# Designs tried in a protein design run: peptides against a protein of PDB entry 3OGK. Part 146

Target 1, 307 residues: chain A of PDB entry 3OGK
Amino acid sequence: ATPDRLSRRFPNLRSLKLKGKPRAAMFNLIPENWGGYVTPWVTEISNNLRQLKSVHFRRMIVSDLDLDRLAKARADDLETLKLDKCSGFTTDGLLSIVTHCRKIKTLLMEESSFSEKDGKWLHELAQHNTSLEVLNFYMTEFAKISPKDLETIARNCRSLVSVKVGDFEILELVGFFKAAANLEEFCGGSLNEDIGMPEKYMNLVFPRKLCRLGLSYMGPNEMPILFPFAAQIRKLDLLYALLETEDHCTLIQKCPNLEVLETRNVIGDRGLEVLAQYCKQLKRLRIERGADEQGMEDEEGLVSQRG

## One batch from the design tools (peptide; made by RFdiffusion4, then SolubleMPNN)

Design b1_p22_3_s2 (from b1_p22_3, 12 letters changed)
Fold by OpenDDE base, seed 3:
Structure b1_p22_3_s2 (fold): chain B 307 residues (1-307), chain A 22 residues (1-22)
Amino acid sequence: as target 1 above (307 residues)
Amino acid sequence: KKPLRELFEEEEEFDAELTVKP
């Protein structure tokens, strides 16, 4: 497919998703004409796709100039931008998006690689956006953004239902959780064990509607913070949790309404048995091989292909 | 009861995909 043919065939296109080659192949193996760069598509969007409100780039090369052009071309008509596993931009490009697209509802940078210049993009978003429903920079390396801006976003965006973040200390997000009254999904953060203060997270108050959750670095000592609302949980992301097989069993038994589970091979056959026994509403299961599991010869942590 | 194996979502990696929604 070529950009020019797209606009001719679909002049009233509202949503576009472009998938590039696997990330490992992006720089050396994608010819300029293959479409690994979003530039020709952004040009076409700017000129001819005047009804486009949703853009999803997956594994694409995206420059700040591309983002700036897209932002200016679509402005408040842009409702969704997903930079999914993209690279080539900086936070200046993000700043352009949030500056010009004041009514954006979904902003995603999950697993994208970028150069971080400052936290201005999140601050600008906090100062001017009231439409945001989904914010996702999960598995990114932002170090210059403020949790206070996230709190401001939660306060101002009453339709905010899903937020996925990087490694914020969870205690710094207390204000965010208090403000995010309609939040249904949260992933990320950082739980840091403190032997001297084992109960430091026990007073954490989550949004009342929270049902999709993935807390990074959650260990067995922190896991009890979920127990008060475990029956409400519909989705768990345990990919970055520090739970062993038995911990999985403990948590799963408390989540009878679980519909989606994402975890590592550490769940083991035992965890899968417990899952089958207690989670009758389960619809989707994702099991990944963790890097740390390559060294654990522990037979109990292996999911056997027991068909 | 769907067997547990049927609950797995495989991430399909495509070389290139264009998804168009009018």
Scores: peptide ipSAE 0.126, ipTM 0.623, DockQ to the pose 0.092
Fold by OpenDDE base, seed 2:
Structure b1_p22_3_s2 (fold): chain B 307 residues (1-307), chain A 22 residues (1-22)
Amino acid sequence: as target 1 above (307 residues)
Amino acid sequence: KKPLRELFEEEEEFDAELTVKP
């Protein structure tokens, strides 16, 4: 389809999802500049799709100019922007979005590649937005953003229900968790084991409504921080947890209301048996092969045809 | 207004889904 044909056929379009490069492009099989530019679509949105509220770009090339044009064209009418595995922009483009789209509800940059100039975009979002419901920059690397701005967002956005972040030290997010009273989902952060301080995270207080969780680098020593509310957990993302098969068994037994589990092959047949025994509400299971598991010969640590 | 559940699960239904070809 062409942008012109889209607007002529659907002038009252409210939501648009564009998919660019195939997954094969991630493996250097396709040049980075192989199609997928949002520019002609942003032009069409700006000129002819005046009712568009939700935009999802997946695996597309997005420039700062594209983001600036989109931001100015849609302004406070833009409710959702998802830059899903996109590339080509900097934090200046993000700054333009949050500056002009002050009523944005969903902002996603998950797995996007960008140049980080500063943390101003998150600061601007914190200073002016009160509508945010979903903030997701999971699997991104921000070094210049402040956890204090995240706390401010939580305080000001009472409808904030889902936040996914990069590698923030979890202890830096204590203020955020205290402010995020309605938060139901949290993914990311960084749990950093300290052999000299085994109880480093034991006093961490999570939001009372938290039921969807994925803590990066959570090992067996940190896992007990979940036990007080494990019965409340409905979704677990363990893809980046440092849990072995037995650790999975221990945690799963404490999560009888689990509906969604995402984990690695390390769960093994034993973990799947425990899952089947204790998690009767399970609706979705995702098992990925970890790079660390490609060489494991141990039957207990691998999902076989028996599971 | 779509339920908040749909937002955090990222299962938003779009009026149009297009694959952009070069």
Scores: peptide ipSAE 0.209, ipTM 0.642, DockQ to the pose 0.208
Fold by OpenDDE base, seed 4:
Structure b1_p22_3_s2 (fold): chain B 307 residues (1-307), chain A 22 residues (1-22)
Amino acid sequence: as target 1 above (307 residues)
Amino acid sequence: KKPLRELFEEEEEFDAELTVKP
């Protein structure tokens, strides 16, 4: 399909998802240069798709100029932008988006690669946005953004329900968690073991509605921080947790309302047995192979409830 | 207003989904 054909066929299009590189690229089977540029699509959006409010680019090359054009063309009409596993832009492009699209509700850069110039984009978002519902830069590396801006976003965006971040030290997010009263989902952060202070995370206060969670680098020593609200957890992302089989069993037993589990092979047969025994509402199970095992076959198993 | 719950469904229904070939 070409951009011009799309606009002619669907001039009133409200949402668009474009996929570039195939999923096989996740396994390094496809050269990095195999990717579609969003440029011709952004041009078409700007000129002819005047009702477009949701854009999802997956595995595409996106430049700052593309983002700037998109931002100016859609402005406050843009509600959703997902840069999913994209590349080619810098934080200047993100700054343009948040500057011009002040009513954006969903902003995603998950697994995107970019050049980080500064943290201004997050600061601008914090200063001007009150509409944000979903912020997701999971599995990204931002070193120049401030956790204080994230806290400000939480204070200003009353409808903020899902936040996924990179490697923020979790203790730096205490203010964020206190402010994010309606937060239901959190993924990312960084739990850093401190032998000299084993209980440094035990006083973390999570948002009361939190039910979808994935804490990066959570080990067995940190896992108990979940126990007070484990019964309300519906989704766990343990892909980046540092839990062994027995730790999985311990946690799973405490999550009877678990609907979605994402984890690694370390769960083992024992963990799966425990999961089947205690998690009767489980709908989705994703098990990835750990980095040390050759041949990452992601078996996404839909665990159908045997009725 | 799509319920906020739909925001968490991994499969956002898009009006159009296209695969761009280089």
Scores: peptide ipSAE 0.213, ipTM 0.655, DockQ to the pose 0.219
Fold by OpenDDE base, seed 1:
Structure b1_p22_3_s2 (fold): chain B 307 residues (1-307), chain A 22 residues (1-22)
Amino acid sequence: as target 1 above (307 residues)
Amino acid sequence: KKPLRELFEEEEEFDAELTVKP
C-alpha cells in the first residue's frame, strides 16, 4: 500500500499501524536503505489524514524531522504514539512530540534505539501533560532523564495506569509509586544487590492496584517484596529477573491468579509443572531462551485460548 | 500467524494496519 492510496480510501482514518521489516531479520542488521522510512507516511498524515489520533510505527526509521512534522500536524489531536522498535530519532524528536501534543494519552518507545541529547522531553511532559495513561520506554537506555519528572507525571496524570521504564534505581521511584495511585502495570527499573544493605528494598511500597509487574534484575533476595500482593498479580515479566528454577517455583506458587507469564527457559520442566498446578487462570505463557543458549531465538510460547 | 510476541502486546485495535514493503 502507498500513503496516497490509504488517504484516498480512508480519509477519516482515526488509527494507523505501520509495520516495517518483519522480525525474521535482526532489526539491527537492516540496511539503512531498506525503505522502512515513515517520512512519506508522515507527509500523508499531515496533509490528508486530519482525523488521525493514534499512530503506531513498528520497526521503522523515524527521524526528528518526521516526529516534528507529525507533532505539529496532529498537535492535541494526537492521543497515541507508539515508536515500537524504531530507530533514527533523538530526544529532540521526543521533545517536539510532548511539546505540541499536550493531550497525548499513550507514549511508547519500547525497544527503540535513539540518540539521547538531554532529559528535556520527560521534563516537558511532566510540566504540561495531565492526560497520560500509558508511558512506555521499556528496554531503552535513558541516562539523562529524572525520576522526579516521572513522579510529577504520576501526580498530575490521574489516569496513569501503565508505566514501563528503563534502568532507574527502584528506590529513586519511591516517590513515583506513592504518587501513581491508579497504576496497574509497572515494568523495568533496576534492583541492585547491596551486601551491606540486604534489606534495602523490603520496605518498598507499590501502588495498591498493581497487578502487572516486571522488575528488572530481581533476584531471590528481592523477590519477597512481591509476596504481600502476589495473589493480586495477574501478569509477570520475568525475562530480566535473576531467578533460578526454584525461585520461579516459589514465586509462581504465590501467584494463583496469574494470567500471563513471560520468562526464560530457566523455569524448566519443574517450573512448568508448578505453574500448571497453581496457576489455573493462566492464559498466556512466553518462554524465551536465555543468553546462555546460543541457539536460534525460537520463542516457544504456549497460548492457551481458554474461553 | 502472528508471532507469539505480538500475542502478548495488548494490541490496540487500529482502523488500518499496513506492512510497508521496502
Scores: peptide ipSAE 0.214, ipTM 0.659, DockQ to the pose 0.366

Design b1_p22_3_s3 (from b1_p22_3, 11 letters changed)
Fold by OpenDDE base, seed 3:
Structure b1_p22_3_s3 (fold): chain B 307 residues (1-307), chain A 22 residues (1-22)
Amino acid sequence: as target 1 above (307 residues)
Amino acid sequence: KKPLRVRYEEEESYDLELTVYP
């Protein structure tokens, strides 16, 4: 269905999700038409979909102009924006979104590719938003954003329950964790082994309600930081952890309430046996292949945060 | 009124998932 046809049929549309074809297919196999671009949809949203509060673009081409138009059209009525594996925009587009959509609750750009100009978008979000519940830029490369802005967001957004970030040094997020009193889910960050300082991360204090977790580059030496609250963990993302089979077994045994596990094939048959034995509430298991062949579990820095 | 979820699968370029309040 075309955007125009859809708006006529469903004038009270509340949520829209567009799933594009894979990026390679979008550029090489699809004729030069709007098929991979959000522009026609943004135009229709602006003109005719005035009840729309949730927008999810997956594997779409999104320009700064598209984001600016969307932001101005929906303003404080926009509650959810997900740029999932999208491309074509810069941080200027993100700045427009957070500037005009002051009551946004969910902002996601997980695995999106973009040009980073500055960290102003996160700063603007920190200065003016009090509504955020979900912030997700997992598997992205932001180098110009400040962990202090993330802390400010946590302090001001009391309903913040899920945050997924890129490669922030975990120690820089201490203030964030202290402020994020209602946080239930955290993924990302960067744990860096320091042989000269084995206790580097042992005093980390996590939010009391934290039950869904994925710490990037977590090795066996850092893993014990989870043990005090392992019994309350419901979801683990170990895709970017640096754990061997035996480490998986150790951790899994301490997580009897685990419901969701995402990991690599390094877990092996032995890890799966341990999982079956100790995690009776398991609902979903994801095992990725190929990463271990690249040695991602053995060396820090080999794990790609680009998605 | 309960929201209606509608899925459109189009062969060419995209899939749609919609939540509509009739």
Scores: peptide ipSAE 0.239, ipTM 0.783, DockQ to the pose 0.056; fails the geometry check
Fold by OpenDDE base, seed 1:
Structure b1_p22_3_s3 (fold): chain B 307 residues (1-307), chain A 22 residues (1-22)
Amino acid sequence: as target 1 above (307 residues)
Amino acid sequence: KKPLRVRYEEEESYDLELTVYP
């Protein structure tokens, strides 16, 4: 059995999402020597799935050659590419994608591992794309990309609504935030304490529509930067914030319209009580275990399913 | 202390999601 069975059954496939390794019961569509590689799927896409506009690979091995083939095969018809927790590629593969797929709307590499050769891929994206809506390289390590390119993307892509990045110094993203007028979601960056400049972040200006937010390394001293628009926050990612229990309580009390919260166990029972008291619109809660309790399962679920 | 920037992995599985047009 090969991916060709998929194209025969679904010649007009528009979106494909593959997660993990095939189960025995699903081998009728997958080669037995699948191995987690996207190669056979990319081959099938290139040859037979000519209407495919969205590709999502999760926990798969992706090579630069795979990306290059995909890019050339779908070109401007590719609207979404999500490399979700994937590995095996370099920034050359990303460069191929953005070079050939100039109308891409969603580009995600969240939690993927890769070899970084240069920052050309982001520069190319900045120079030629005006269609981007979602850019997500959250929880990745890019050291050679420029925040200026991100600003250019924001300026040129007026439909840009969600951006998640790695460890950019937040102050380097001031221009980006000013340009990203329609941005609704931002995650990542890096807040760095400076004893000599305790208020260096207090004058940050965020996009007016921002309502989903996760600032990495935000501590209690930086937290007040959210207060002016806390009432419009719908989603908070506090997984990488430096907030203690009481800090959580302080912030949560200021977010009455919060719908989604992702945080660590540090929120504690007290934080959960405050959450229940002040956030009546909460729909989803995710609690990860702290570093001291690694290996334990995360608590994740809908508030409506809570006892 | 900076939090560890690693999320816990789900159990490996295979899932195929398709969107097709007639």
Scores: peptide ipSAE 0.099, ipTM 0.584, DockQ to the pose 0.131
Fold by OpenDDE base, seed 4:
Structure b1_p22_3_s3 (fold): chain B 307 residues (1-307), chain A 22 residues (1-22)
Amino acid sequence: as target 1 above (307 residues)
Amino acid sequence: KKPLRVRYEEEESYDLELTVYP
């Protein structure tokens, strides 16, 4: 399809998803010249697609000008923007989006690569948005945004149910978790071990409805923080956890209502056996081999075709 | 000790998904 043909054929289009070229990406390292440009599509959206509420760009090149044009064209009618594995923009583009699209419900930048100028975009979002339901900048690196703004968003957006973030220190998000009363899903953050303070995370309070979870760098020492609500966990993202086979077995046994598990091959055949035994509600299983596991000698941490 | 976060995407380029309401 082409942009000009799109508006002629579907003048009342409400949701659009565009996929760029396939790629291999490492965290937020996305080649800038790999995907297609969204510019011609944004032009068509701005001129002719007046009913469009949802835009999803996957693996596309997106400039600040593109975001600015889109923001002004759709304004408060834009409910969903997903910059999924995109590149080419800065936080100025994000600022334009949140400034003009005050009723946005879903904002995603997962695995996108961008230039960070400041944290104004999150501050603006915190100051003026009360509609947000999903905020996702998982596997990104924002160094200039404030956890206080995230807390403000949680306080003001009572329908906020899913938040995925980059490498925020989890303790900086205590206020956020307390404010996010309806939060069901959280992914990301950073658990940082401190041998001088081994229990620094033990008093962490999670939202009471939390059931989909992925804590980055969670090790066996931090894993017990999940035990009080493990029975209500429906989805676990353990791709970036620091759990061994036995740790997987321990945690899985405590999650009888688990529906989705994403982990690495460290789970092993033993972990899969435990999973089959205890998680009868399992609907989806993703097992990935980490790049850092190449050449590692760990027979127990391998999954065979038997499982 | 920290896992490397690598993703592989093999979807067709410029694939279009549409949602149209009456």
Scores: peptide ipSAE 0.051, ipTM 0.579, DockQ to the pose 0.142
Fold by OpenDDE base, seed 2:
Structure b1_p22_3_s3 (fold): chain B 307 residues (1-307), chain A 22 residues (1-22)
Amino acid sequence: as target 1 above (307 residues)
Amino acid sequence: KKPLRVRYEEEESYDLELTVYP
């Protein structure tokens, strides 16, 4: 398919997803030459696809100019924008999107690499949007955005159900969690263990409907904060948790309604056995090898043919 | 030790997914 033929072939197109070349990324290191440019597609969207409300770019190069053109062309008709593992833009491009697309419901920048100029985009979003359902900048690095803006978004967007963020200190998100009354999914944040304050996070209150969760850097000392609502957890992202095999076993036993588990090899055959025993509603299991994990001969912490 | 945040993608072709309403 080519951009110039898209509108002729699909005049009533509502949703578009473009997939570029495959990528491998560590942190924000995404090679620019590994994706195609969205420019010709944005031109086609702007000129001819006037019913388009959902755009998903995966592994593509996206410039600020591309985002600006898209924002102005679709304006409040744009409901979904996903910049999935994309690169080439700055927060100025994001600012244009949230400025012109004030009824956007889904905004995703997960694993995208970009230049952060300021936190204005999140502030603008907080000031004007009341439609957000999904906000996702998981596995990104923002240093200039404010947790207060995230709280404002939660207060104003009553349909907000899923939020995935970067490395916010979890205690800075207390106000956000209090405001996000309908939140069902949260991923990211940062749990920072303090040996001098072992109960640092014990008073953290999560939204009542929370059932899909992935707290970054959660260790065994922090894990008990989940126990009061572990029975309602349906999805766990433990890819960036600091849990060993035994910790996995402890947590899994407390989550009988778990449907989706994403974790690393550290779960081991033992953890898989516990999973099979206690989680009868499991629908999906994803096990990854961590890049910093060694191939060891230990039975625990490794998934073998037994598991 | 904090785990590295690394993602790998399998080899895929340039692809397009479309949703059209009459």
Scores: peptide ipSAE 0.088, ipTM 0.555, DockQ to the pose 0.132

Design b1_p22_3_s4 (from b1_p22_3, 10 letters changed)
Fold by OpenDDE base, seed 4:
Structure b1_p22_3_s4 (fold): chain B 307 residues (1-307), chain A 22 residues (1-22)
Amino acid sequence: as target 1 above (307 residues)
Amino acid sequence: KKPLRVRYEEEEEYDYEGTVYP
């Protein structure tokens, strides 16, 4: 397929997803000059795909100019933009998107690599958007964005249901959680253990509808913050949690309605047994081998091939 | 180089997946 063939065949195209680069390679190990450039597609979108509402680029090279062109071409008609594992842009490109696409509902930059110039894009989004439903910059490195802007977004976007962020200190998101009354999914943040203040996170108040959760760096000391609503949890992302096998068992037992679990090999056969026993609604299980688990001899943390 | 996969969706009508070679 080519961009020109696309527009000729589908002049009324509503959604476009483009996938580039090999899946098997770590994104950071793939040369920047390798993969698909979105430029020719953005040109075609701008000229001939006037009804396009949703764009998903996966493993593509995206420039600020590409984003600017897309933003201006689709404007308030753009409802979804997903920059999934993309590279080549800066926060200026994001600023253009949120400036021109004020009715965007889904904005995703998960695992994308970019140059961060400032936090203006999130501020602009906070100032003008009331339509946002999904915001996802999970596994990204934003250092210049403000938690206050995220709070403003939560306050103004009543349909906001899913937010995934980078390494924000969770305590900085207290205002966000209070404002995000309809939030169902949250992933990311940073739980930072303080030996001198063990109750640091015990007073965290999560949105009442929260049922899909992944807190980064959550250890056994922080895990109890989930217990008040563990029964309503349907999805857990424990990939970046600091839980051992026994901790997994403890948490899983408290989540009888769990449908999706993503975790590391540390769950072990024991954890899988507990999962099978207590989580009868489980639909999907993802187990990854963490980099930190390479060479770990903990027998309990190993999942057998038969399991 | 692996080809790009493209998916096209028309609202409530049909979707199409194509391949673009780099």
Scores: peptide ipSAE 0.050, ipTM 0.548, DockQ to the pose 0.112
Fold by OpenDDE base, seed 3:
Structure b1_p22_3_s4 (fold): chain B 307 residues (1-307), chain A 22 residues (1-22)
Amino acid sequence: as target 1 above (307 residues)
Amino acid sequence: KKPLRVRYEEEEEYDYEGTVYP
């Protein structure tokens, strides 16, 4: 579909999701000038899709100018923006979004590639937004944003239920966790093992409603921090955990209410057996081949088709 | 019982300059 055809057919469109695909695969279906860039769609949104409140770009090229135009066109009517695996923008574009769309509820940049100029976008979001429900910059490289702004967001946004972040030291997020009283989902952070301080994370307090979790770099020494509330865990993201097969077995046994598991091939057939035995409410299982595990698979970490 | 949804995913390189579809 073309932008103009979409707007003519559905002038009252509320939600739009666009996906980029390699041009070679769809050359006969869509003109080349529309391929991969959000610009023509942003133009159409600005002019003709005046009721649009949710925008999801997946694997597309997004410029700061595109974001600025979108922000100004939709302003406080924009409730959801997802830049899912997108590229081409900087934090200036994000700043424009949060400056003009002060009632945004969902902001996602998961796995997007961008140029980081400063942390102003998160600061602006913290200063002015009280509507945020979902914040997700999981698997991104932000170095200039402040954990204090995240804490402020948690304090001001009472409906905040899901937050996924990059490699913040988990101890820097203590204030955030304390403020985020209604948080149900957290992914990301960074657990850094300290040989000299084995109890470094043992006193970490999580939000009481937390049931969907993925702590990056969580190893077997840090894993026990989950045990007090393991029974309430419904979703685990272990893609970036540093758990071996036995560690998976240990954790899974403590999560009888697990519904969704995302992990790497290291879970192995043994881990899958344990999962089947203890997690009777499991609905979805994702197993990814880790880049570091490719070619180094031991017998214990192998997931067979027979399982 | 709803069937268990199992996904096996691999990292794929993706070209961002692809075509656009809803």
Scores: peptide ipSAE 0.024, ipTM 0.503, DockQ to the pose 0.089; fails the geometry check
Fold by OpenDDE base, seed 1:
Structure b1_p22_3_s4 (fold): chain B 307 residues (1-307), chain A 22 residues (1-22)
Amino acid sequence: as target 1 above (307 residues)
Amino acid sequence: KKPLRVRYEEEEEYDYEGTVYP
């Protein structure tokens, strides 16, 4: 589809998802007409898609100007913006979005590449938004944002149910977790070993409704922090956990209500056997190759009965 | 050993698709 054709056919469009080029193309020198730039779509949105409230760009080139135009065109009517594996923008673009779209409910930048100028965008979001339900900058690198702003967001956004973040020290998020009373999903953070204080995370308190979880760099020493609520875990992201096969087995056995598991090959046949034995509600399994193995082969699918 | 947040590259294509919900 082209922007003009789409708008003519669907002038009352509410939701738009665009999937651009594969990553290989996205990060290389590409002709201007490769179809991966959002600019022509943003132009069309601004001019002709006056009812659009949800935008999802995947693997596309997005400039600050594009974001600014989109923000101003849709303003408080924009409820969802997903920059999924996008590139080309800076935090100034994000600032424009949160400044003008103050009723945004979903903001996603997962796996996007951008230039970080400052942390103002998150601060602005914290100061003015009360509508946020989903915030996701998983697998990104923000160094200039404040965990205090995240806490403020949690306090002010009563409908906040899913938050995925980068490499925040988990202990800096204690206030966030306390404030995020309705949080169901959390991914990211950073667990850091401290030889001088091995039990530094044992008193970490999670939101009561938390059932979808992925803690980055969680090792076997930190894993026990999940045990008190392991029975309520429905989704587990272990892609960035530091768990060996037997650690997987230990954790899986404690999660009888697990529906979705994402992990690495380290789970092994043994882990899969344990998974089949203890997790009867499992719906989806994703296994990726380890970081030390060069390869793109992921195994995804519904778990079927083994026999 | 910390896992790496790796983005995988797909085959180079110059196509795009859109999903529309009116």
Scores: peptide ipSAE 0.129, ipTM 0.630, DockQ to the pose 0.118; fails the geometry check
Fold by OpenDDE base, seed 2:
Structure b1_p22_3_s4 (fold): chain B 307 residues (1-307), chain A 22 residues (1-22)
Amino acid sequence: as target 1 above (307 residues)
Amino acid sequence: KKPLRVRYEEEEEYDYEGTVYP
């Protein structure tokens, strides 16, 4: 078996990253014989890879049994688990991980598809973990987890530097932000415009070290909440922001130390010009074509093929 | 040590790509 060959060659392996072929897992279009199961690898990890502390599965099928076996086999030696665009598990599997791996530093489930049974996994993590540095369930749908548990994690994990979440109302995370004194990166949440309360978010206090940010559904009315610390922003994720071209220009001008920008085609050539003018430290630019941009007739909101 | 990229091809299963950090 392929896993056996790996363990024989590298018995002292500390980090393993496995990538499956691209899958349409989000649409349940995975054939029964699609492959990409982590099971044989988890078996090998459990039996022969006794020094493994970091596991990254990308586009793999992961069952609760796989997670349970991994959790029990590695226990407090497991420092990193990344379930990146994986499927096949439930929150019971996550519960097993956080119950047995109490010294985990990185837990990622970004873009994974799973069945949510309850919020116990996050509660258990909050009650017992003090080592967490990175928590990432960005682009996931958790409805049964509590923002209070996230606050508890922030209070107890002094090394917590990066947190990416799903659709939490940002106002419910006020306590979390107050507790997360060393947080450098935050992505996700939900900003909900209220016509009756235009300044609903103006009094939000962010962690002082925050420099990598991506707020979901941030519009031009909410954008000013970033202005007090815009000069310290180094990475900005605007993929899920509701900003037009001019809004991009306004924000970019206030971020002279920006190194990484992720945005949609709405930035336009104008936004790119402003970016080039004001962001001299820019290292990476990602522009995605938004689904909503197919209908925008405004030529200024499109990046030309010549640019 | 540099990470090693490992690719596995199985007749009945999809290919696995892995990165090994010894």
Scores: peptide ipSAE 0.060, ipTM 0.696, DockQ to the pose 0.071; fails the geometry check

